# Peptides against a protein of PDB entry 4Z63: the designs that were tried, part 72

Target 1, 334 residues: chain A of PDB entry 4Z63
Amino acid sequence: LCLGMNDLTGNIPEDLFHLKRLNLLGIQENRLSGSLSREIRNLSSLVRLDVSWNLFSGEIPDVFDELPQLKFFLGQTNGFIGGIPKSLANSPSLNLLNLRNNSLSGRLMLNCTAMIALNSLDLGTNRFNGRLPENLPDCKRLKNVNLARNTFHGQVPESFKNFESLSYFSLSNSSLANISSALGILQHCKNLTTLVLTLNFHGEALPDDSSLHFEKLKVLVVANCRLTGSMPRWLSSSNELQLLDLSWNRLTGAIPSWIGDFKALFYLDLSNNSFTGEIPKSLTKLESLTSRNISVNEPSPDFPFFMKRNESARALQYNQIFGFPPTIELGHNN

## One batch from the design tools (peptide; aimed at target 1 G124)

Design b2_p27_4_s2 (made by RFdiffusion4, then SolubleMPNN; from b2_p27_4, 11 letters changed)
Fold by OpenDDE base, seed 1:
Structure b2_p27_4_s2 (fold): chain B 334 residues (1-334), chain A 27 residues (1-27)
Amino acid sequence: as target 1 above (334 residues)
Amino acid sequence: SALEEAKAAVAELLKDLPPLGPGLTTE
């Protein structure tokens, strides 16, 4: 049953929950309000539940133990409060959980040893607090993780060295500290292709440790951290780099010539730093900017990106990395 | 009702929460 993208209001009719054979319930992009009924438990055949972009409030009902076939739960952009229900946090069937842009709070706790199918987790823009959950690497299929815009005080857990499934990771604006530790840990994530760390590590030094290596890194975003230091030499070994944003930092020194050696680099923002010297001539030879053959069909994160040109600018949303226009931004440097 | 309109306005505001700063972000 797909009723998304309408002007439906009020609550879900209780009789809808009598549909025991229902595999798909999509009621997204409406004006549905009130609590999400616990009677969703009656939908024992449910594989996909999409309640996103509504006005739902209250706690998410703890009935997911009665939904043994549920693979997809999309609840983004609602008014949900409380935590992740225990039955949801223990779901062995769940492949994707999207609860971004809610009012969920408390400590983030997932039973990753039970969540054997979890591939994508989006909890961005919530009120989670405490530390990053150390057991996330136990979610052996977890590939996409957005935890941005929460309050995760402290450092990236040491256990994330073992996060082999991790491919797309955003911790943007999560009050993280110790960028050196974070990068030193996350370099061990052998499948990591996208790393977003914007609005963390306030005023720290960007490490220039030649021992750091991100073999498969395609997207690195560390904007607006007020980071000091220079362009990190270790980044030159990330030969697959497609997008680099280090804007709105306090980086100094020259832009190195190796920045033009990235064959796939189509988006570069080094603006609003303190870089000096000449623009490397190698930037004019970036194949991705001169040739039409940008592979548009590469896997992207499940979470959107937002770009603001300045503090007063409207944010632009990009749902795919390749939605970014080919860009070189070097403005507002010395 | 005025209350529903206010709730809707707040909800719309919550839907369009801009990133807190410039640069690329995810939230």
Scores: peptide ipSAE 0.330, ipTM 0.699, DockQ to the pose 0.425
OpenDDE base, seeds 2, 3, 4, 5: peptide ipSAE 0.100, 0.082, 0.070, 0.063; ipTM 0.569, 0.536, 0.547, 0.561; seeds 2, 4 fail the geometry check

Design b2_p27_4_s3 (made by RFdiffusion4, then SolubleMPNN; from b2_p27_4, 12 letters changed)
Fold by OpenDDE base, seed 1:
Structure b2_p27_4_s3 (fold): chain B 334 residues (1-334), chain A 27 residues (1-27)
Amino acid sequence: as target 1 above (334 residues)
Amino acid sequence: SALEEAQAAVAERLKDLPPLGPGLTTL
């Protein structure tokens, strides 16, 4: 049953939950309000539940133990409060959980040993607090992780050295500290292609450790951290780099010539730093900007990106990395 | 556009949150 993209109001009729053979319920992009009914438990054949972009409130019901076929739960952009229900945090069937842009709170806890199918997790823009869950690497299929705009005090856990499934990771605006430790840990994530760390590490030095290596890194975003230092030499070994945003930092020195050696680099933002010297002539030779053959068909993160050009600007949403226009932004440097 | 409406709805729910600083983020 697909009822998304309408002007539906009120609560879900309870009689809808009598549909025991229902595999897909999509009611996204409506004005549905009230609590999400516990009677969802009656939908024992449910594979996909999409309640996203509504006005749902209260706690998410703890009924996911009665949903043994549920693979997809999309609840983003609601008013949900409380924690992740225990049955949801233990779901062996769940592939994707999206609860972005809610009011979920408390310590983030997932039973990754039970969540054997989880491949995508979006919990961005919630009220989770405490430390990052050390056991996330135990989610052996977890590829996409957005934890942005939560309050995860401290450092990236050492256990994330073993996060071999991790490909797309955002911790943007999560009150993280110690960028050197974070990068030193995350370099061990052999499948990591996207790393977003914007609005963390306030005033720290960007490490220029030549021992750092991100072999498969395609997207690096570390904007608005007030980072000091220079363009890091270790980044020159990330030959697959497609997008680099280091804007709104305090980076100094010259823009190195190797920045133009990235054959796939189509988006570069180094704006609002303290870079000096000449613009590298190698930037004028970026193959991705001169040739039409950007591989638009590459896998992207499941989480959207939000670009805000300045403090007064509206954030622009980009659902895919290739939705960014080819860009070189070097403005507001010295 | 549907994108602008989605962006509006995100912005509306973010009213009670500290303003997002500049740069690229994942909300």
Scores: peptide ipSAE 0.477, ipTM 0.827, DockQ to the pose 0.512
OpenDDE base, seeds 2, 3, 4, 5: peptide ipSAE 0.414, 0.453, 0.423, 0.407; ipTM 0.809, 0.811, 0.796, 0.789

Design b2_p27_4_s4 (made by RFdiffusion4, then SolubleMPNN; from b2_p27_4, 12 letters changed)
Fold by OpenDDE base, seed 4:
Structure b2_p27_4_s4 (fold): chain B 334 residues (1-334), chain A 27 residues (1-27)
Amino acid sequence: as target 1 above (334 residues)
Amino acid sequence: SAREEALAAVAERLSDLPPLGPGLTTL
């Protein structure tokens, strides 16, 4: 049953929960309000639940133990409060959980040893606090992780050295400290292709440790951290780099010539730094900017990106990395 | 557009949160 993209108001009719053979319930992009009914438990055949983009409030019901086939739960852009229900945090069937842009709070706890099918987690823009869950690497299929805009504190856990499934990771605006430790840990994530760390590490030095190596890194975003230092030499070994944003930092020195050696680099933002010297002539030879055949078919994060060009600009949403226009931004350097 | 309205609604719900600074993020 798909009822998305309407002007439906009120709550879900109780009689809908008698549909025991229902595999898909999509009621997204409506004005549905009140609590999400506990009677969802009666939908024992449910594979996909999409309640996103509504006015739901209260706690998410603890009924996911009665939903043994549930693979997809989409609840983004609601008013949900409380924690992740215990049955949801223990769901062995769940592949994707999206609860972005809610008011969920407390410590983030997932039973990753039980969540054997979880591959995508979006909990961005919530009120989770405390430390990052050390057991996230126990989610052996977890590929996509957005934890942006939560009130985490401290450092990236050492356990994340073992996060082999991790491919797309965002911790943007999560009050994290120690960028040197974070990069030193995350370099061990051998499948990591996208790393977004914007609005963390305020005023720290960007490490220029030549021992750092991100083999499969395609997307690095570390914007608006007030980072000091220079263009990091270790980044030159990330031969697959497609997108680099280091904008709105306090980086100094020259833009190195090796920045033009990235054959796949189609988006470069180094704006709003303190870079000096000449623009490398190698940037004029970026194959990605001259060739029309950018492979649009590459895997992208499940979570959207939001670009804000300046303090007064609206954020632009990009659902895929290749949705970004080919760009070189070097403006506002001193 | 419906997407712009949706983004505006996101921004309104985010009104209780500090405004996003510039740069690329994942909300």
Scores: peptide ipSAE 0.412, ipTM 0.790, DockQ to the pose 0.570
OpenDDE base, seeds 1, 2, 3, 5: peptide ipSAE 0.435, 0.386, 0.241, 0.050; ipTM 0.807, 0.781, 0.655, 0.660; seeds 1, 5 fail the geometry check

Design b2_p27_5 (made by RFdiffusion4)
Pose (drawn by RFdiffusion4):
Structure b2_p27_5 (pose): chain A 334 residues (1-334), chain P 27 residues (1-27)
Amino acid sequence: as target 1 above (334 residues)
Amino acid sequence: ETEMSFPFDDVVIDFTDSSWISSEDVD
């Protein structure tokens, strides 16, 4: 049953909850509102539930043991409150959970021993607080994590050294501390390709510690953290690097020669720092900016990227990394 | 993932302006 992208109003007629054989309900992008009824436990054949872009509110009903076939739950852009219900946090069948841009709050609690099929999680733009849940690496299939724009505090848990499935990790604007510990831990996630740390670690020093090694790293964004220190050389060992954004920090010193050695780099933003010295000549022999013989695969995280020119400008949206124009942005330096 | 050769578009070089990237819209 596909009703998506219409102008429908009111709540879900209770009539709909008699459909015990329905495996797909798309009601997304309408004007629907009210609470999402507890009677939804009666729809035991559901595989894909798309409630996104409506006006729903109230708690997400804790009925999800009654929906053992649920694989995709899409609730993004609604007014849902409370945390993740225990039944949803215990669902062994969920592949994907998208609750981004909701009014959700409290501690974030998932039973990752119980969620053996979870491979993608998007909780962005919510009010989840407390520490990042230490048990997240226990979701052995979780590849894509977007926790951006939340109300967490403290440091990245030590157990994140074991997050073997982690590929795309977006932590922007989440009030994270100790970038030194965050980078030392996260370097042990061998599948990490894209990492977004923007608006965390405010005023901290960027670790220069050269034992740090991110081998498969493709996209590194750590911006507007007002970080101090120099261009970290440990980054020169990430040969796959495609997009680097260190902008709006307090970084100083010269821009080193090895920045021109990234063969897949097509986008770099070092703007709005305290960089001095001349421009390194090696930026003239960047391979992805010269010939057409460099070829690589574009990273594929499940989240869009946003770009702001200044603090008051409306943002630009890029659903894919290769949507960024190939750019050298060195402005507002010394 | 999709493979692509470089450059795939016009190269933009700017020494005067500034910008930054995030994963979520901060507006």

Design b2_p27_5_s1 (made by RFdiffusion4, then SolubleMPNN; from b2_p27_5, 15 letters changed)
Fold by OpenDDE base, seed 3:
Structure b2_p27_5_s1 (fold): chain B 334 residues (1-334), chain A 27 residues (1-27)
Amino acid sequence: as target 1 above (334 residues)
Amino acid sequence: SKSRSYPYGPVIIDLKNSRWVSSEDLD
């Protein structure tokens, strides 16, 4: 049953929960309100549940042990409170959990040893507090993780050295400290292609340790951290780099010539720093900026990219990284 | 609407809201 993208109001009719053979329930992008009914437990054949972009409130019901076939739960942009229900945190069938932009709180706890199928986790823009869960690497299929805009504190756990499945990781605006430790740990994630760390590590030095290596890194975003230091030499070894945003920091020195050696680099933002010297001539040789159709056959990321041109602007959605216009932003370097 | 105040320029990455479920996912 798909009723998304309407102007439906009120609560879900109770009779809907009598549909025991229902595999897909999509009621997203409505004005549905109240608590999500516990009677959802009666939908024992449910594979996909999408209640996103509504006005639901209260705690998420602890009924996911009665949904043995549930692979997709989408609840983003609601008013849910409390924690992740125990049955959801132990779901062996769940592939994707999206609860972004809610009011979930407490310590983030997932039983990763039980969540054997979990591939994508989006818990961004919630009120989770405490430390990052050290056991996330035990989710052996977990590829995409967004934990941005939570009240986490401290450092990236050392256990994340073993996070082999991790491909996309966002921790933006989560009060993280010690960028040197974070990068030193995350370099061991062999499948890491996208790393977003914006609005963390306030006033720290960006490490220039030549021993750091991110072999598969395509996207690095570390904006608005007030980071000191220079362009890190270790980044020059990330030959697959496509997008680099280090804007709104306090980086100094020259922009190095090796920045133009990235064959796939199409988006570069170094704006609002303290870079000095000349613009490297090598930037004019970036193949991605020249008329050559670089068909980078990238597998479509499981996530959209959003770009805001200003604080008041609506974020533009891009389905592919290549949807971004080729951009070099070097403004406001003094 | 929680106003996302982002400074000028930073890329935001969200997970896809795929509305399509392949038949292979239902098996």
Scores: peptide ipSAE 0.030, ipTM 0.526, DockQ to the pose 0.030
OpenDDE base, seeds 1, 2, 4, 5: peptide ipSAE 0.028, 0.035, 0.011, 0.017; ipTM 0.519, 0.528, 0.489, 0.561; seeds 1, 2, 4, 5 fail the geometry check

Design b2_p27_5_s2 (made by RFdiffusion4, then SolubleMPNN; from b2_p27_5, 10 letters changed)
Fold by OpenDDE base, seed 4:
Structure b2_p27_5_s2 (fold): chain B 334 residues (1-334), chain A 27 residues (1-27)
Amino acid sequence: as target 1 above (334 residues)
Amino acid sequence: STSRSYPYGPVIIDFTNSSWISSEDLD
């Protein structure tokens, strides 16, 4: 049953919960309000539940133990409060959990040993506090993780060295400290291709440790951190780099010539720094910009990228990084 | 010196569709 993208108001009719054979319930993008009924527990055959982009409030009901086939729960952009219900945090069937842009609070707790199928987690823009959950790497299939815009004080947990499944990771604007430690830990994530750390590490020095290595890194976004230092030499070894955004920092020195050696680099933003010297000639030879037909087939994360140019503007959604326009932005430097 | 004069502010690339840049970040 798909009733999304309408102007429906009120709550879900109770009679709907008698549909025990219902596999998909999509009521997203409406104006449904009130609490999400616990009677969803009666939808025992439910595989996909999409209640996103509504006006739901209250706590998410703790009934997910009665939904053994639920793989997809989308509840982003609502007014949910409280924590993640215990049954949801222990769901062995859940593949994707999206609760972005709610008012969820408290410590983030997931029983990763139970959540054996979880591959995508979007909890961005909530009110979670405390430390990053150390046991996230125990979610053995967890590939896509957005925890941006929460209040996770402190450092990236050491346990994240073992986060082998991690491929797409955003921790932007989460009050994180110690970029050196963070990068030192995350370099061990062998499958990490996308890393977003914007609006953290305020005023810290970007490490230039040659021992750092991100083999599969394709997307690195560390913008608006007021980072000091220079272009990090360790980044030159990330041969698959496609997108680099280090804008709105306080980086100094020259833009190194190796920046133009990245064969797949098509988006570069180094704007609003304090770089000096000449523009490397190698940038004029970027293959991604000179070749007419570069088809890169890469898996996309389950959650799209968003590009927002202006705070008042609508964010543009990109399912793939290659949807971004080829860009070289070096403006507003010394 | 670092120029903070950007016509449309910084471009935000993330998995999060939200506004999270404050005026304090643009000194």
Scores: peptide ipSAE 0.213, ipTM 0.687, DockQ to the pose 0.049
OpenDDE base, seeds 1, 2, 3, 5: peptide ipSAE 0.173, 0.157, 0.189, 0.213; ipTM 0.672, 0.656, 0.676, 0.672; seeds 1, 3, 5 fail the geometry check

Design b2_p27_5_s3 (made by RFdiffusion4, then SolubleMPNN; from b2_p27_5, 13 letters changed)
Fold by OpenDDE base, seed 3:
Structure b2_p27_5_s3 (fold): chain B 334 residues (1-334), chain A 27 residues (1-27)
Amino acid sequence: as target 1 above (334 residues)
Amino acid sequence: PVSRSYPYGPVIIDFTGSSWVSSENLD
């Protein structure tokens, strides 16, 4: 049953939960309100539940143990409160959980040893607090993780050295500290291609440790951290780099010539820093910008990328990072 | 001195699990 993208109002009719053979319920992008009924437990054949972009409130019902086939739960952009219910945090069938942009709170806890199928997790823009869950690497298939815009004080857990499945990771705007430790840990994530750390580590020094290495890094966004230091030499070894945003920091020194050696780099934002010297001539020879003859073999991410041009603008969706407009931004560096 | 004056603030680049365009801040 697909009723998404309408102007439906009120609560979900209780009789809908009599549909025992329903595999897909999509009621996203409506004005449905009230609590999400616990009677969803009656939809025992449910594989996909999308209630996103509604006006639901209250706690998410703890009935997911009665949904043994549920692979996809999309509840982003609602008014849900409380925590992740225990049955959801222990779901062995769930592949994707998206509860972004709610009012969920408390300590984030997932039973990763039970969540054997979890591949994508979006809990961005909630009210989770405390520490990052140390056991996330135990979710052995977890590839895409957005925990941005929560209040995770402290550092990236040491256990994340073992986060081998991690490919796309955002911790932006989560009150994190110690960028040196974070990068030192995350470099061990062998499959990490996208790393977003914007609005953290305020006033810290960007490490220039030559021992750091991110082999598969394609997207690095560490903007608006007030970071000090210079362009990090270790980044020059990330030969697959496509997008680099270090804007709105306090980085100094010259922009190094190796920045133009990235064959796939098509988006560069170093604006609002304190860089000095000349613009490297190598930037004028970036193959991605001159010839457009670049083979970008990028698997489709579970979650699209977004770009927000200004504070009031709506974010623009890009299914592939290469969909971003080619950009070199070096403004405000004097 | 470095100017920090952008009338619209910084560009925010991130990702989310949404299939729909979001109006919210991503980070």
Scores: peptide ipSAE 0.171, ipTM 0.656, DockQ to the pose 0.056
OpenDDE base, seeds 1, 2, 4, 5: peptide ipSAE 0.166, 0.158, 0.152, 0.183; ipTM 0.674, 0.662, 0.666, 0.648; seeds 2, 4, 5 fail the geometry check

Design b2_p27_5_s4 (made by RFdiffusion4, then SolubleMPNN; from b2_p27_5, 13 letters changed)
Fold by OpenDDE base, seed 5:
Structure b2_p27_5_s4 (fold): chain B 334 residues (1-334), chain A 27 residues (1-27)
Amino acid sequence: as target 1 above (334 residues)
Amino acid sequence: SVSRSYPYGEVIIDFEGSSWVSSEDLD
């Protein structure tokens, strides 16, 4: 049943919960309000639940133990409060959980040993506090993690060295400290392709440790941290780099010539730093900018990237990293 | 304080049908 993108108001009719054979319930992009009914438990055949973009409030009902086939729960952009219900945090069937842009609070707790199917987790823009959950690496299939815009004080847990499944990770604006430790840990994530750390590590030094190595790194975004230092030499070994944003830092020195050696680099933002010297001639030879036929048939990440360049503009959704316009931003350097 | 003049929204890794978080949540 798909009733998305309407002007539906009120709550879900109780009779809807009599549909015991329902596999998909999509009621997204409405004005549905009140609490999400506990009677969702009666939808025992449910595989996908999308209640996103509504006016739901209260706690998410603890009924997910009665939904043994639920793979997808989309609840982003609501007014949900409280924590993740225990039955949801223990769901063995759940592949995707999206609860971004809610008012969820407290310590983030997931039973990763039970959540054997969890692949994608989006809890960005909530009120979670405390430390990052050390047991996230126990979610053995978890590839995609957005925890941005929460209040995770402290450092990246040492346990994340064992986060082998991690491919896409955003911790933007989460009050993180110690970038040297964070990078030193996350380099062990051998499947990590996308790393977003914007608005953290305020005023720290970007480590220039040649021992750091991110073999599969395609996207690195560490903007607006007021980071000091220079262009990190360790990054030159990330031969698959496609997007680099180090804008709005306090980086100094020359832009190194090796930045033009990245064959796949199509987006570079080094703006609003203190770089000096000449623009490397190698940047004018970037194959990604000169060749029309970048048949980089790399499988698009299974998720869109969003970039908002203007506070007043809607974010541009890019279904592929390659959807970003080829860009070199070097403005506002000294 | 991180410069409030940073005009870029957070790069959000969105999974299936996720909305853009407005910059208003950066405060």
Scores: peptide ipSAE 0.046, ipTM 0.656, DockQ to the pose 0.048
OpenDDE base, seeds 1, 2, 3, 4: peptide ipSAE 0.075, 0.039, 0.030, 0.037; ipTM 0.628, 0.611, 0.600, 0.636; seeds 1, 2, 4 fail the geometry check

Design b2_p27_6 (made by RFdiffusion4)
Pose (drawn by RFdiffusion4):
Structure b2_p27_6 (pose): chain A 334 residues (1-334), chain P 27 residues (1-27)
Amino acid sequence: as target 1 above (334 residues)
Amino acid sequence: SNKLSIDPNDVVISLTESSWISSEDVD
């Protein structure tokens, strides 16, 4: 049953909960509102539930043991409150959970021993607080994590050294501390390709510690953290690097020669720092900016990227990394 | 999947502008 992208109003008629054989309900992008009824436990054949872009509120009903076939739950852009219900946190069948841009709050609690099919999680733009849940690496299939724009505090848990499935990790604007510990831990996630750390670690020093190694790293964004220190040389060992954004920090010293050695780099933003010295001549032999013989695969995280020109400008949206124009942005330096 | 292909005529170089990237819209 597909009703998506219409102008429907009111709540879900209780009539709909008699459909015990329905495996797909798309009601997304309407004006529907009210609470999402607990009677939804009666729809035991559901595989894909798309409630996104409506006006729903109240708690997400804790009925998800009654929906053992649920694989996709899409609730993004609604007014849902409370945390993740225990039954949803215990669902062994969920592949994907998208609750982004909701009014959700409290501690974030998932039973990752119980969630053996979870491979993608998007909780962005919510009010989840407390520490990042230490058990997240226990979701052995979780590849894509977007926790951006939340109310967490403290450090990245030590157990994140074991997050073997992690590919795309977006932590922007989440009030994270100790970038030194965050980078030392996260370098052990061997599948990490895209990492977004923007608006965290405010005023901290960027670790220069050269034992740090991110081998498969493709996209590194750590911006507007007002970080101090120099261009970290440990980054020169990430040969796959495609997009680097260190902008709006307090970084100083010269821009080193090895920045021109990234063969797949098509986008770099070092703007709004305290960089001095001349421009390194090696930026003239960047391979992805010269010939057409460099070819690589675009990273594919499940989240869009956003770009702001200044603090008051409306943002630009890029659903894919290769949507960024190939750019050298060195402005507002010394 | 997509591959990387760059036309040198489309390279944008700015020595005066500034911007930054995030994963979520901060507006």

Design b2_p27_6_s1 (made by RFdiffusion4, then SolubleMPNN; from b2_p27_6, 8 letters changed)
Fold by OpenDDE base, seed 2:
Structure b2_p27_6_s1 (fold): chain B 334 residues (1-334), chain A 27 residues (1-27)
Amino acid sequence: as target 1 above (334 residues)
Amino acid sequence: SRKLSVDPKDVVISFTGSSWVSSEDLS
């Protein structure tokens, strides 16, 4: 049953919960309000539940132990409060959990040893606090993790060295400290292709340790951290780099010529730093910028990027990394 | 109420549910 993208108001009719054979319930993009009914437990055949983009409030009901077939739960952009329900945090069937842009709070706890099928987790823009959950690497199939815009004070857990499944990771604006430790840990994530760390590590030094190596890194965003130092030499070994944003820091020195050696680099933002010297001529020879036929031979990550450059502007959504316009931004340097 | 999902100069990674749905999950 799909009733999304309408102007439906109120709560879900109780009679809907009598549909014992229902596999898909989509009521997204409406004006539904109140608490999400615990009677969703009656939908024992449910595979997909989408209640996103509504006005739901209260706690998410703890009934997911009665939904053994549930693979997809989409609840982003609501007013949910409380934590992740215990039955949801222990779901062995769940593949995707999206609860971005709610008011969920407390310590983030997931039983990753039970959540054997979880491959995508979006909890960005909530009110979670405390430390990052150390057991996230125990979610052996977890590839996509967005925890941005929470208050995970402290450092990236040492256990994340073992996060082999991790491919896409955002911790933007989460009050993180110790960038040297974070990069030192995350370099061990061999499948990591996308790393977003914007608005953390305020005033720290960007490490220039030549021992750091991110083999499969395609996207690195570490903007607006007031980072000191220079362009890190270790980044030159990330041959698959496609997008680099180090804007709004306090980086100094010259922009190195090796930045033009990245065959796939099509988006570069080094603006609002203290770089000096000449612009490398190699940047004007980037094949990705000169070729009209960007053959997208690489699988595009199945996640959108959201970028907002100013407070008054609408956030731009890019469904594919190659959806970003080819860009070189070097403005506001010395 | 709904919150702002992105701060200025912030980049957010998210996903849509449809990108992870296979034909077998549709009914």
Scores: peptide ipSAE 0.016, ipTM 0.514, DockQ to the pose 0.029
OpenDDE base, seeds 1, 3, 4, 5: peptide ipSAE 0.030, 0.025, 0.029, 0.022; ipTM 0.541, 0.517, 0.540, 0.523; seeds 1, 3, 4, 5 fail the geometry check

